# Designs tried in a protein design run: peptides against a protein of PDB entry 3J47. Part 8

Target 1, 121 residues: chain A of PDB entry 3J47
Amino acid sequence: IRLTNQLKSLKGLQSKLKDVVEYLDKVINKELPINHTILGKLQDVFNLLPNLGTPDDDEIDVENHDRINISNNLQKALTVKTNDELMVIYISNLVRSIIAFDDLIENKIQNKKIQEQRVKD
Target 2, 26 residues: chain B of PDB entry 3J47
Amino acid sequence: NAQYHLLVKQGDGLLTKLQKYGAAVR

## One batch from the design tools (peptide; aimed at target 1 L86 Y90)

Design b1_p11_4_s1 (made by RFdiffusion4, then SolubleMPNN; from b1_p11_4, 6 letters changed)
Fold by OpenDDE base, seed 4:
Parts: structure tokens; sequence; C-alpha cells
Structure b1_p11_4_s1 (fold): chain B 121 residues (1-121), chain C 26 residues (1-26), chain A 11 residues (1-11)
């Protein structure tokens, strides 16, 4: 039960993330109007991400493309790292739940053996 | 990526074995 | 340990 709920929640999160990406792609492709409420929530999520280097406001110089690429690479690296960490946590929870299910199966086998012994007596 | 896929594959293998075991104990 | 033994029996 608990594992099935966690797996269902993770699948639900994955589906929701896919829907967000698909929505963003449609907005980028101008197929859908920009929803400010969704963008605001996405901005809040990005603001909760560790600030990829505050560009201190002062130097307007045209080198912004390399800084944007570095920021995008760092964001990608942090996203990959976060995904790897979440994966390790997911697998750890999966293993714990497999162990718990094995214990449940063993308990059922023992109970079945006890019942079979009681029927033979 | 490769380690991810390997780890997912190992997890799926364990789940499949667990499902077979659970079906055999029913 | 027990899970590994049961998994080995199912192979």
Amino acid sequence: as target 1 above (121 residues)
Amino acid sequence: as target 2 above (26 residues)
Amino acid sequence: SLILEQLKKME
C-alpha cells in the first residue's frame, strides 16, 4: 500500500512535469497564450532553486551570451544533480518497500505453513 | 545516464521477481 | 538474506 502510493505519487509528479514541459513548449511555439499565473508559479520554483550567480546589475557589457550559457550550463548541471539525488532517494525507497513486501510474503508463507500443519493435526 | 538506466533496470528486475514471488505465495 | 535465498530459488 505505502509503496504503491509513493510510486503513484511519483508517476503523478512525472506526468505533471511532462504536462508543464509540454505547456511551456506550446507557449514558446506561440500555440498558447502566456498564462501569467503559471509563469509566476514557475518563477517561484526557479527562485527556490539556488540562485545561479546573481548578475550584479552594473556592467551592461555584450558578453551576456557567455554568462547566459554558463548560467544555463550550471542550471542544467544542478537539474541533473537534483535528478540524480531524487533518483537515489526513489531507489532507496523502492528497495525499502521491496524488503517490506518480502517480509509480508514471508509472514504469509509462515501463516500458510501453520494452517497446513493445523489441518494435518 | 548509463548508471541511471542500469539502476532503473535493476529496480525493475527486483520488482518483477517480487511480483512473481507474491503470486507464488498467493 | 532471506529475500536473496527466495530469489535464488525462483531462478
Scores: peptide ipSAE 0.368, ipTM 0.863, DockQ to the pose 0.037
OpenDDE base, seeds 1, 2, 3, 5: peptide ipSAE 0.345, 0.341, 0.345, 0.339; ipTM 0.862, 0.857, 0.862, 0.864; seeds 2, 3, 5 fail the geometry check

Design b1_p11_4_s2 (made by RFdiffusion4, then SolubleMPNN; from b1_p11_4, 7 letters changed)
Fold by OpenDDE base, seed 2:
Structure b1_p11_4_s2 (fold): chain B 121 residues (1-121), chain C 26 residues (1-26), chain A 11 residues (1-11)
Amino acid sequence: as target 1 above (121 residues)
Amino acid sequence: as target 2 above (26 residues)
Amino acid sequence: DLILELLKKSQ
């Protein structure tokens, strides 16, 4: 139950993130007017994300290019980690399905043996 | 990527064997 | 056994 709910929640998050990207692409392509209210809410979501690359305020001299690369590397590492966690959830659900089916087969074999015994009595 | 696809393929192969076994017990 | 260990590692 918990893993299935986590997978469902993560699929829901992935769908919403896709809808946000599609919206941003339409705004960039000038197909839709910039909705400042939606953009403000997106900014609030990005501000609530853990700061994906404030180098500690002690490295004031990292060129803006290196900060972008570090932020992109951390975002990539988080994406890889999330994909690995999803993979573990998928395998675990597969393994649970296999166990449940193995138990079903064993229960069916036992039920057949019980029926065969009842026909001999 | 390749290891992930191999793992998914192994899982699908196992699921297929399991389905065949369940059909043979039917 | 291996399947139960994988299930346990997933929890």
Scores: peptide ipSAE 0.451, ipTM 0.881, DockQ to the pose 0.049
OpenDDE base, seeds 1, 3, 4, 5: peptide ipSAE 0.403, 0.420, 0.441, 0.400; ipTM 0.871, 0.876, 0.874, 0.874

Design b1_p11_4_s3 (made by RFdiffusion4, then SolubleMPNN; from b1_p11_4, 7 letters changed)
Fold by OpenDDE base, seed 3:
Structure b1_p11_4_s3 (fold): chain B 121 residues (1-121), chain C 26 residues (1-26), chain A 11 residues (1-11)
Amino acid sequence: as target 1 above (121 residues)
Amino acid sequence: as target 2 above (26 residues)
Amino acid sequence: DLILEQLKKSK
């Protein structure tokens, strides 16, 4: 019963991960617009992935402890590095979006001034 | 950690507002 | 759920 439920949950996760990849491929190919809400949720998933790589310390045999700890520490360090890289990319995209928004506001103000001038002539 | 998650949440909220504004200006 | 809805709109 427990193992069959774990296998079902893992199959469900695999299906969702496949749907995420298919969505990302369509976004990369410009077939779909970028959804910031999906990207934010995906980032949250990646930020939780490090915690999924810590098996709860409930009962894994004492004789493999040193090799498992070295592998887990390396995986944790790689995941922290990946999170820092994703953070820099996120902040960079945020700044670019703010600049593009400022330009859009200025363009709207200019277009409004041009329309107001055409109504006075 | 908590300040970082707050910053990310604020940024996502801003991106959502920017997208709504860009759609309303179109 | 939201990803599945967007994939459904793309078909």
Scores: peptide ipSAE 0.441, ipTM 0.840, DockQ to the pose 0.043
OpenDDE base, seeds 1, 2, 4, 5: peptide ipSAE 0.339, 0.363, 0.370, 0.347; ipTM 0.855, 0.853, 0.858, 0.862; seed 2 fails the geometry check

Design b1_p11_4_s4 (made by RFdiffusion4, then SolubleMPNN; from b1_p11_4, 8 letters changed)
Fold by OpenDDE base, seed 2:
Structure b1_p11_4_s4 (fold): chain B 121 residues (1-121), chain C 26 residues (1-26), chain A 11 residues (1-11)
Amino acid sequence: as target 1 above (121 residues)
Amino acid sequence: as target 2 above (26 residues)
Amino acid sequence: DLILQQLQQMQ
């Protein structure tokens, strides 16, 4: 139950993130007017994201280009880590479902043998 | 990628064996 | 090992 809810929540987040990307692409392509209210809410979401782009080195003039690359690398590493964790969780559920199905088959075979014995007595 | 695809194929192979076994027990 | 340990934590 908990894991199915997590997978559903993640699929919902993925769908919303796709809708945001598609919206931003339409705004960049000038197909839609810039909605300042949507952009403001999106900016609030980005401001609530932990600053994945500054190790606490308050002293290096790193050109804005290297900060963007480090932030992109950390965001990519977190995305990969999250994907790997979700994958392990998915496989664990698949294996659990397989074991539960094997146990159900074995129980059904045993119940059939018990019924066949009761018909011979 | 290749190891993941192998693991998914192994899971699908096990699921197919279980489905065949479940059908033979019906 | 890690998959089996995670499977046991979900039981």
Scores: peptide ipSAE 0.438, ipTM 0.870, DockQ to the pose 0.045
OpenDDE base, seeds 1, 3, 4, 5: peptide ipSAE 0.373, 0.374, 0.432, 0.348; ipTM 0.863, 0.871, 0.875, 0.863

Design b1_p11_5 (made by RFdiffusion4)
Pose (drawn by RFdiffusion4):
Structure b1_p11_5 (pose): chain A 91 residues (1-28, 36-48, 72-121), chain B 26 residues (1-26), chain P 11 residues (1-11)
Amino acid sequence: IRLTNQLKSLKGLQSKLKDVVEYLDKVIHTILGKLQDVFNLNNLQKALTVKTNDELMVIYISNLVRSIIAFDDLIENKIQNKKIQEQRVKD
Amino acid sequence: as target 2 above (26 residues)
Amino acid sequence: SETNAELDALL
């Protein structure tokens, strides 16, 4: 789902660029200003990425903890299944 | 870095315990 | 980006 959403966003840019190129050919405004703003707003993320790296580490650790908890419950389920099997054999 | 490593080390320690439990179950 | 891809994978 996230991927489809990202693609939609990129699609808009691609079509928007084509339109802009055609517009410029024909010329040979508010949209242009807006685009410029967006440009000014990955490069900058470079420095900001430094911080994001730290946050990514923390969300990695949280995911690991969750995986441990899920493994615990999984073991319990497996034990219950074994007990059920034993009971059936006894029967 | 050292502080960060500390939390990481603890997380690894818990992971080891969990692995040991899984081995005991097997 | 790499970081955005990591965020998407982790969240």

Design b1_p11_5_s1 (made by RFdiffusion4, then SolubleMPNN; from b1_p11_5, 5 letters changed)
Fold by OpenDDE base, seed 5:
Structure b1_p11_5_s1 (fold): chain B 121 residues (1-121), chain C 26 residues (1-26), chain A 11 residues (1-11)
Amino acid sequence: as target 1 above (121 residues)
Amino acid sequence: as target 2 above (26 residues)
Amino acid sequence: SATQLLLDKLL
């Protein structure tokens, strides 16, 4: 049961990482806005990962301590990697918001200049 | 962690400057 | 434009 749950979690994480990469590629190509649902599902998986690594209290055999440490280190490394990906997504969104706001400001300045010219004529 | 917080702080600084500019153009 | 100059100072 534990090995099948770890394999299922790893496959789920691999699928989510693939979805994040595919999303990042679409973001780089300016084709789609950020899907907050994918981000939320990714966060949910990371919040569930510590719960999937908790030994059910029923078999504390001393040989499992090294496997728990390896699982925790892998989970930590995966969390860091995902935080880095989320950071890149966040910065990409900030840059896009800045560009969109700059274009809005430029359009407003142009509209104001056109109105000032129409009042002088 | 520190580099992440620095990058987030820089992004927040840019957003604040952008908000000030948007308010000055109003 | 003044906006591009401000964007260049912002970035």
Scores: peptide ipSAE 0.392, ipTM 0.873, DockQ to the pose 0.032
OpenDDE base, seeds 1, 2, 3, 4: peptide ipSAE 0.379, 0.432, 0.396, 0.420; ipTM 0.866, 0.876, 0.866, 0.871; seeds 2, 3, 4 fail the geometry check

Design b1_p11_5_s2 (made by RFdiffusion4, then SolubleMPNN; from b1_p11_5, 6 letters changed)
Fold by OpenDDE base, seed 4:
Structure b1_p11_5_s2 (fold): chain B 121 residues (1-121), chain C 26 residues (1-26), chain A 11 residues (1-11)
Amino acid sequence: as target 1 above (121 residues)
Amino acid sequence: as target 2 above (26 residues)
Amino acid sequence: TLTENLLDLLL
């Protein structure tokens, strides 16, 4: 039950993230008007992310192109870090599920042995 | 990358064993 | 069991 709920929640999160990406692509392509409420919530999510681009305020004059590349590289590095963290959680949940199923198998084997002994007596 | 694929492959191997044991205990 | 102890360590 717990694993199935976690897998369902993860699939739900993946679907929601895909819907957000598809919405952003439609906004970039000017197929949909910019929804300021969605943009505000997205901005709040980015503001809750650890500062993705303060090198300390001591280098005046890197052209807007280098700031976009630094932001993209740091966003990529954080996406990789988040993927690694989610992987560790996934493996931990997989191992827990294997352990719980191994215990269930052992319990069923023991119950079967007890029933076979009761039929022989 | 390589360690990730190895861990996923090990997880799939354990799930396959688990399914075989679950079928043998039914 | 060893499995219960591993489950408790993971939780």
Scores: peptide ipSAE 0.405, ipTM 0.875, DockQ to the pose 0.042
OpenDDE base, seeds 1, 2, 3, 5: peptide ipSAE 0.396, 0.402, 0.410, 0.382; ipTM 0.874, 0.875, 0.876, 0.865; seed 3 fails the geometry check

Design b1_p11_5_s3 (made by RFdiffusion4, then SolubleMPNN; from b1_p11_5, 6 letters changed)
Fold by OpenDDE base, seed 2:
Structure b1_p11_5_s3 (fold): chain B 121 residues (1-121), chain C 26 residues (1-26), chain A 11 residues (1-11)
Amino acid sequence: as target 1 above (121 residues)
Amino acid sequence: as target 2 above (26 residues)
Amino acid sequence: TEVQKKLDELL
C-alpha cells in the first residue's frame, strides 16, 4: 500500500512536469498567450530550487549562453541525483516489504506446526 | 536507463512471485 | 532475521 501510493504520487508528479513542459513549449512557440499566474507559480518553484551556485563573481565575460548551459547542466545533475536517491529509497522499501513477507510466512508455518502439535497431544 | 529498467523489472518480478507465494500459503 | 539486520544496516 505505502509503496504503491509513493509510486502513484511520483507518476502524478511526472505527468504534471510533462504538462508544464508542454505548456512552456506552446508559450515559446506563441501558440498560447503567456499566463502570468502559471509563470509566477513556476518562478516560485524555481526560486525554491537550491540556487545553482552563483558563478564565482570573477567571470563577468561568460556569454549568457554559457551561463544558461552551466545552470541547465547543474539542474540536470541535481535531477539525476534526486532520481537516484528516490530509486534507492524505492528499492530499500521493496526489499523491506519482501523481508516482512518472508517473516510473515515463517510465522504462519510456525503457527501451523504449533497447532498440529496441539492436535496430537 | 537500461539497468534502471532492468532493476525495476526484477523488483516487480520478485514482488509478483512473493504475492503468488503469499496466496499459496493462504 | 539476518536479511532484516542487513536492511537495518543499509537504512
Scores: peptide ipSAE 0.374, ipTM 0.873, DockQ to the pose 0.041
OpenDDE base, seeds 1, 3, 4, 5: peptide ipSAE 0.353, 0.333, 0.359, 0.374; ipTM 0.870, 0.863, 0.867, 0.875

Design b1_p11_5_s4 (made by RFdiffusion4, then SolubleMPNN; from b1_p11_5, 6 letters changed)
Fold by OpenDDE base, seed 2:
Structure b1_p11_5_s4 (fold): chain B 121 residues (1-121), chain C 26 residues (1-26), chain A 11 residues (1-11)
Amino acid sequence: as target 1 above (121 residues)
Amino acid sequence: as target 2 above (26 residues)
Amino acid sequence: TLTQLLLDKLL
């Protein structure tokens, strides 16, 4: 139940992110007018993202292109790290479910043996 | 990618073994 | 048990 709900929530988030990308592509292609309310909500989401781009390097003239690439690389690295952490949690929950099922089967086998002994007495 | 797919495939293999074992106890 | 071996690999 808990893992299925997390997976469902993640799939729902992925679908919403896809809808946002499709909306942004339509706005870039001038197929839709810029909805300032949607853009404001997207800006709020980006402002809630950890600020991936304070280089604590005071001073001087690196073109906006390299800063965008570094920020994108750090965002990608954090996304990969988060995916790896979620994968470890998923596997740990899978293994716990396997262990709990193995114990349930062992308990069922023991209970069957106890019943077979009681029928022989 | 390859390690992730291998790990998912191992998890599916374990789940399939678990389902077979649960059916054999049934 | 198989359970203990799996637990020892998970801890």
Scores: peptide ipSAE 0.412, ipTM 0.877, DockQ to the pose 0.037
OpenDDE base, seeds 1, 3, 4, 5: peptide ipSAE 0.377, 0.420, 0.435, 0.371; ipTM 0.866, 0.874, 0.880, 0.865; seeds 3, 4 fail the geometry check

Design b1_p11_6 (made by RFdiffusion4; failed a check: too like the target's own chain)
Pose (drawn by RFdiffusion4):
Structure b1_p11_6 (pose): chain A 91 residues (1-28, 36-48, 72-121), chain B 26 residues (1-26), chain P 11 residues (1-11)
Amino acid sequence: IRLTNQLKSLKGLQSKLKDVVEYLDKVIHTILGKLQDVFNLNNLQKALTVKTNDELMVIYISNLVRSIIAFDDLIENKIQNKKIQEQRVKD
Amino acid sequence: as target 2 above (26 residues)
Amino acid sequence: IRLTNQLKSLK
C-alpha cells in the first residue's frame, strides 16, 4: 500500500514535468513558483539524515523487542500443542 | 557512541536469554 | 531487515 501511494506521488511529478516542458515550448506562473519552493524544501535531508539515523536505530531496537515477545508467545503455543497431542495419544 | 552502545549491549543480552529458552524447549 | 538496509544505505 505504501508503495502504491509513493508511486502515485511520483506519477504526479512525472506528468507535471511533461506539462511544464510543453508549457515552456509554447511560451517560447503560480505553479512554477510552487515548484521552486518544493525544490528548496534528499540533499538537505543529508544533514538531517544524521539525526534520522539515530532515530532509525531506536525504531530498530523496538522492533527487535517486539520480535522477542512474539517468540515467547509462540513457544507457549507450541507447548500447548504438544500437550494436546499427548492427550490424544493417551486417549 | 558509548551510551548508545550500552543500550545496544543490553538488547543483545536479552536476545541471548531468549535464544537459550528456545534451545531448552527444543 | 528494511531498517538495516536503510541504515547501510545512509552509512

Design b1_p11_6_s1 (made by RFdiffusion4, then SolubleMPNN; from b1_p11_6, 8 letters changed)
Fold by OpenDDE base, seed 4:
Structure b1_p11_6_s1 (fold): chain B 121 residues (1-121), chain C 26 residues (1-26), chain A 11 residues (1-11)
Amino acid sequence: as target 1 above (121 residues)
Amino acid sequence: as target 2 above (26 residues)
Amino acid sequence: DKILELLEKLK
């Protein structure tokens, strides 16, 4: 039960993230008006991400295009790292749930053997 | 990416085996 | 025993 609920919650989060990306693509393509409330919540999510480099205030003149590419590459690298960390946590919880389920099954088998012995006596 | 998909596929395989085992003990 | 072997193949 707990593991199935965690997997369902993770699938629900993945679906919601896909819906957010599809919404952002429609806003970028000017198919939908910019919703300031959704944009504000997305900004809050980005502000909760570890700041992708304080630019140390010492050196003027990399064109705005290279700064955007560096920020996108670093954001992609952090997204991959966060996905790997979340995956390790997910597998650890999966293994723990398998062990707890194995113990529950062994307890059920033992209880069934005890009942079968009581019916033979 | 490929290692991520492999590890998710392994986790889904474990979950499926666990569900089959839970159904067999029920 | 068979369950432990299945769990070891899953580890």
Scores: peptide ipSAE 0.325, ipTM 0.861, DockQ to the pose 0.051
OpenDDE base, seeds 1, 2, 3, 5: peptide ipSAE 0.293, 0.318, 0.306, 0.297; ipTM 0.845, 0.858, 0.859, 0.850

Design b1_p11_6_s2 (made by RFdiffusion4, then SolubleMPNN; from b1_p11_6, 9 letters changed)
Fold by OpenDDE base, seed 2:
Structure b1_p11_6_s2 (fold): chain B 121 residues (1-121), chain C 26 residues (1-26), chain A 11 residues (1-11)
Amino acid sequence: as target 1 above (121 residues)
Amino acid sequence: as target 2 above (26 residues)
Amino acid sequence: DLILKLLEKMK
């Protein structure tokens, strides 16, 4: 149950992220007017994301280009980590399905053996 | 990517074998 | 190891 709920929640998050990307692409392409309310909510979501990768290192004039690369590398590392976690959840559900089916087969073999014994008595 | 697809294919192969075994016990 | 930890979390 818990793994299925995590997978469902993560699929829901993936769908919402896709809808956000599609919305941003439409805004960039000028197909939709900039909805300031949606943009404000997106900014709030980004502000609630932990500032992943200000190194606590005081005072280096890292040109804006290197900050973007570090942010992109961190976002990529988070995407990879999320993909690995999804893969682990998928394999777990697969293994659970295999075990549950193996148990079902064994139970069916046992039930057949019990019926064959009852017909011989 | 290739290792992920290989793992998914192995999982699907196991599920197919399991389905065949379940159908043979049916 | 990770699969075993997953099986333990599924128990």
Scores: peptide ipSAE 0.446, ipTM 0.879, DockQ to the pose 0.046
OpenDDE base, seeds 1, 3, 4, 5: peptide ipSAE 0.366, 0.412, 0.373, 0.364; ipTM 0.868, 0.875, 0.871, 0.862; seed 3 fails the geometry check

Design b1_p11_6_s3 (made by RFdiffusion4, then SolubleMPNN; from b1_p11_6, 8 letters changed)
Fold by OpenDDE base, seed 4:
Structure b1_p11_6_s3 (fold): chain B 121 residues (1-121), chain C 26 residues (1-26), chain A 11 residues (1-11)
Amino acid sequence: as target 1 above (121 residues)
Amino acid sequence: as target 2 above (26 residues)
Amino acid sequence: KTILEQLEKMK
């Protein structure tokens, strides 16, 4: 039950993230008006992400194109790291659920043996 | 990537064993 | 036999 709920919650989060990306693509393509409330909430999510390089305020003039590529590479690296960490947590919870199910099976075997003994007496 | 896939494969192997055992106890 | 030993025998 707990594992199935966590998997369902993770699938729900993945679907919601996909809907946000699709919304952002439609806004970039000018197919939808910019909703300031949605944009504000997305900015809050980005502000909760670890700052992808404070440029230390001491060197003027590397073209805006290299800064965008460095920020995208660091964002991709953090997304991969976060995905790897979430996967380790997911597998740890899977293993814990397997152990708990193993204990339930052993309890069922013991109960069945006790019933078989009571029918022979 | 490779360590992730190995860990998933180990988890699936444990789940499959547990399902077989749960079916044998029924 | 522990459940672990029974799971190893089913492999």
Scores: peptide ipSAE 0.336, ipTM 0.859, DockQ to the pose 0.034
OpenDDE base, seeds 1, 2, 3, 5: peptide ipSAE 0.322, 0.316, 0.313, 0.318; ipTM 0.847, 0.849, 0.857, 0.856

Design b1_p11_6_s4 (made by RFdiffusion4, then SolubleMPNN; from b1_p11_6, 8 letters changed)
Fold by OpenDDE base, seed 3:
Structure b1_p11_6_s4 (fold): chain B 121 residues (1-121), chain C 26 residues (1-26), chain A 11 residues (1-11)
Amino acid sequence: as target 1 above (121 residues)
Amino acid sequence: as target 2 above (26 residues)
Amino acid sequence: DLIKKILEKLK
């Protein structure tokens, strides 16, 4: 149950993230005016995210080069952690698929044996 | 990266073997 | 061990 709920929550987050990307692409392409309310909520989400360096601070002083490297290292560490979590989910789904196929094969073997017995009687 | 792709490739190889076995029992 | 822990968290 817990892993299915985590997978469902992650799929829901992935869908929402895709909708945000699609919205940003439409704004970049000038297909939609910048909705200030959506932008404000997006800014709130980015402010709640630990500083995943957006490369668009290209105008804040040469003295912050060490802070940019620390933020990039944190972003990289979070990306690696997310990739490891996704890998665990992938392996878990693979193992479930293997078990489900093994059970299906055993059920097919049993059904075949029952049918062969009914033809001999 | 390389270890991840190796693990995925091993998983896909195992899945393919299992599919062949399931098709031979069908 | 890790696969068993994954399976046990799956139950």
Scores: peptide ipSAE 0.393, ipTM 0.874, DockQ to the pose 0.045
OpenDDE base, seeds 1, 2, 4, 5: peptide ipSAE 0.364, 0.388, 0.382, 0.340; ipTM 0.865, 0.875, 0.876, 0.857

Design b1_p11_7 (made by RFdiffusion4)
Pose (drawn by RFdiffusion4):
Structure b1_p11_7 (pose): chain A 91 residues (1-28, 36-48, 72-121), chain B 26 residues (1-26), chain P 11 residues (1-11)
Amino acid sequence: IRLTNQLKSLKGLQSKLKDVVEYLDKVIHTILGKLQDVFNLNNLQKALTVKTNDELMVIYISNLVRSIIAFDDLIENKIQNKKIQEQRVKD
Amino acid sequence: as target 2 above (26 residues)
Amino acid sequence: SLSEELDEALD
């Protein structure tokens, strides 16, 4: 789902660029200003990425903890299944 | 870096314990 | 990429 959403966003840019190119050919305004703003707003992320790296590490650790908890419950389920099998054999 | 490594080390320690439990179950 | 790393972490 996230991927489809991202693609939709990029699709808009692609179409928007085509429109802009055609518009410029014809010319040979507010949208252009807006685009410039967006441009000013990955390059900048470069420095900001330094911080993001730290936060990514924390969310990786959290995911690992959750995986451990899930493995615990999984072991319990497996034990219950074994017990059920034993009971059936006895029967 | 050292502080960050500390928390990482602890997380690894817990992971080891969980692996040991899995081996005992097997 | 950063976005790929974010997607992985968030999943």

Design b1_p11_7_s1 (made by RFdiffusion4, then SolubleMPNN; from b1_p11_7, 7 letters changed)
Fold by OpenDDE base, seed 4:
Structure b1_p11_7_s1 (fold): chain B 121 residues (1-121), chain C 26 residues (1-26), chain A 11 residues (1-11)
Amino acid sequence: as target 1 above (121 residues)
Amino acid sequence: as target 2 above (26 residues)
Amino acid sequence: TLLDKILEALS
């Protein structure tokens, strides 16, 4: 039950994220008008994400392209690391749930065997 | 991303099988 | 065993 709910929630989140990406692609392609309310909410989500690449605004100078690439690389590396960590946690929870279910099933099988033996006696 | 999606899909498949088995033992 | 079936499903 708990794992099923977590998986369902994760699938729901994945579906919603996909819908957001598809919406943004349509907006970029000018197939849909820009919805400022949706963009505002997305901006709020991004603002809640740790700034993985903003060195302080102070040095305005020339090498912006290399800094953007470094920031993007750091953000990518951190995203990959976070995904790996979340994956490990997910697998661990999945394994725990499988073990718990295995124990439950074994207990039920044993109980059924005990009942069948009692009926034969 | 692709590996993550594959893992999630495999986990979902396992969960479905486990649910069916649990229902059959019930 | 049930555990073997689960492991097979995991692989």
Scores: peptide ipSAE 0.372, ipTM 0.858, DockQ to the pose 0.047
OpenDDE base, seeds 1, 2, 3, 5: peptide ipSAE 0.362, 0.362, 0.367, 0.352; ipTM 0.860, 0.860, 0.861, 0.855; seeds 1, 3 fail the geometry check

Design b1_p11_7_s2 (made by RFdiffusion4, then SolubleMPNN; from b1_p11_7, 5 letters changed)
Fold by OpenDDE base, seed 2:
Structure b1_p11_7_s2 (fold): chain B 121 residues (1-121), chain C 26 residues (1-26), chain A 11 residues (1-11)
Amino acid sequence: as target 1 above (121 residues)
Amino acid sequence: as target 2 above (26 residues)
Amino acid sequence: TLDEKLLEALS
């Protein structure tokens, strides 16, 4: 249940992010007027994102393009790390469920043996 | 990607074995 | 490590 809900929530977030990208593409292509309210909300979302790659103030002269690439690489690395961590949690929960089920089966077998002994006595 | 799919496949295999075992005890 | 976290989760 919990994992399924998390996956559903993540899929919902992914769908919403896709809708935002499609909206931004339409605005860039001049198919839709710029909505300042939507842009303001998007800016708020971006401002809540951790500054992935504030270069130390001392190297002012790295072209904006290289900074963007470094920040994108860091964001990608963090995304991969997060995915790996979530995968570990998923596997751990799966293994726990398997162990719990194995124990349940063993308990059922033992209970059946006890009942069979009681019927013979 | 390939390792993830392999892991999922292994997990599904374990679940299938577990289901078979649960059915045999049922 | 990731493996240590797995072990802790399985314990």
Scores: peptide ipSAE 0.347, ipTM 0.855, DockQ to the pose 0.061
OpenDDE base, seeds 1, 3, 4, 5: peptide ipSAE 0.268, 0.233, 0.278, 0.261; ipTM 0.845, 0.837, 0.843, 0.846

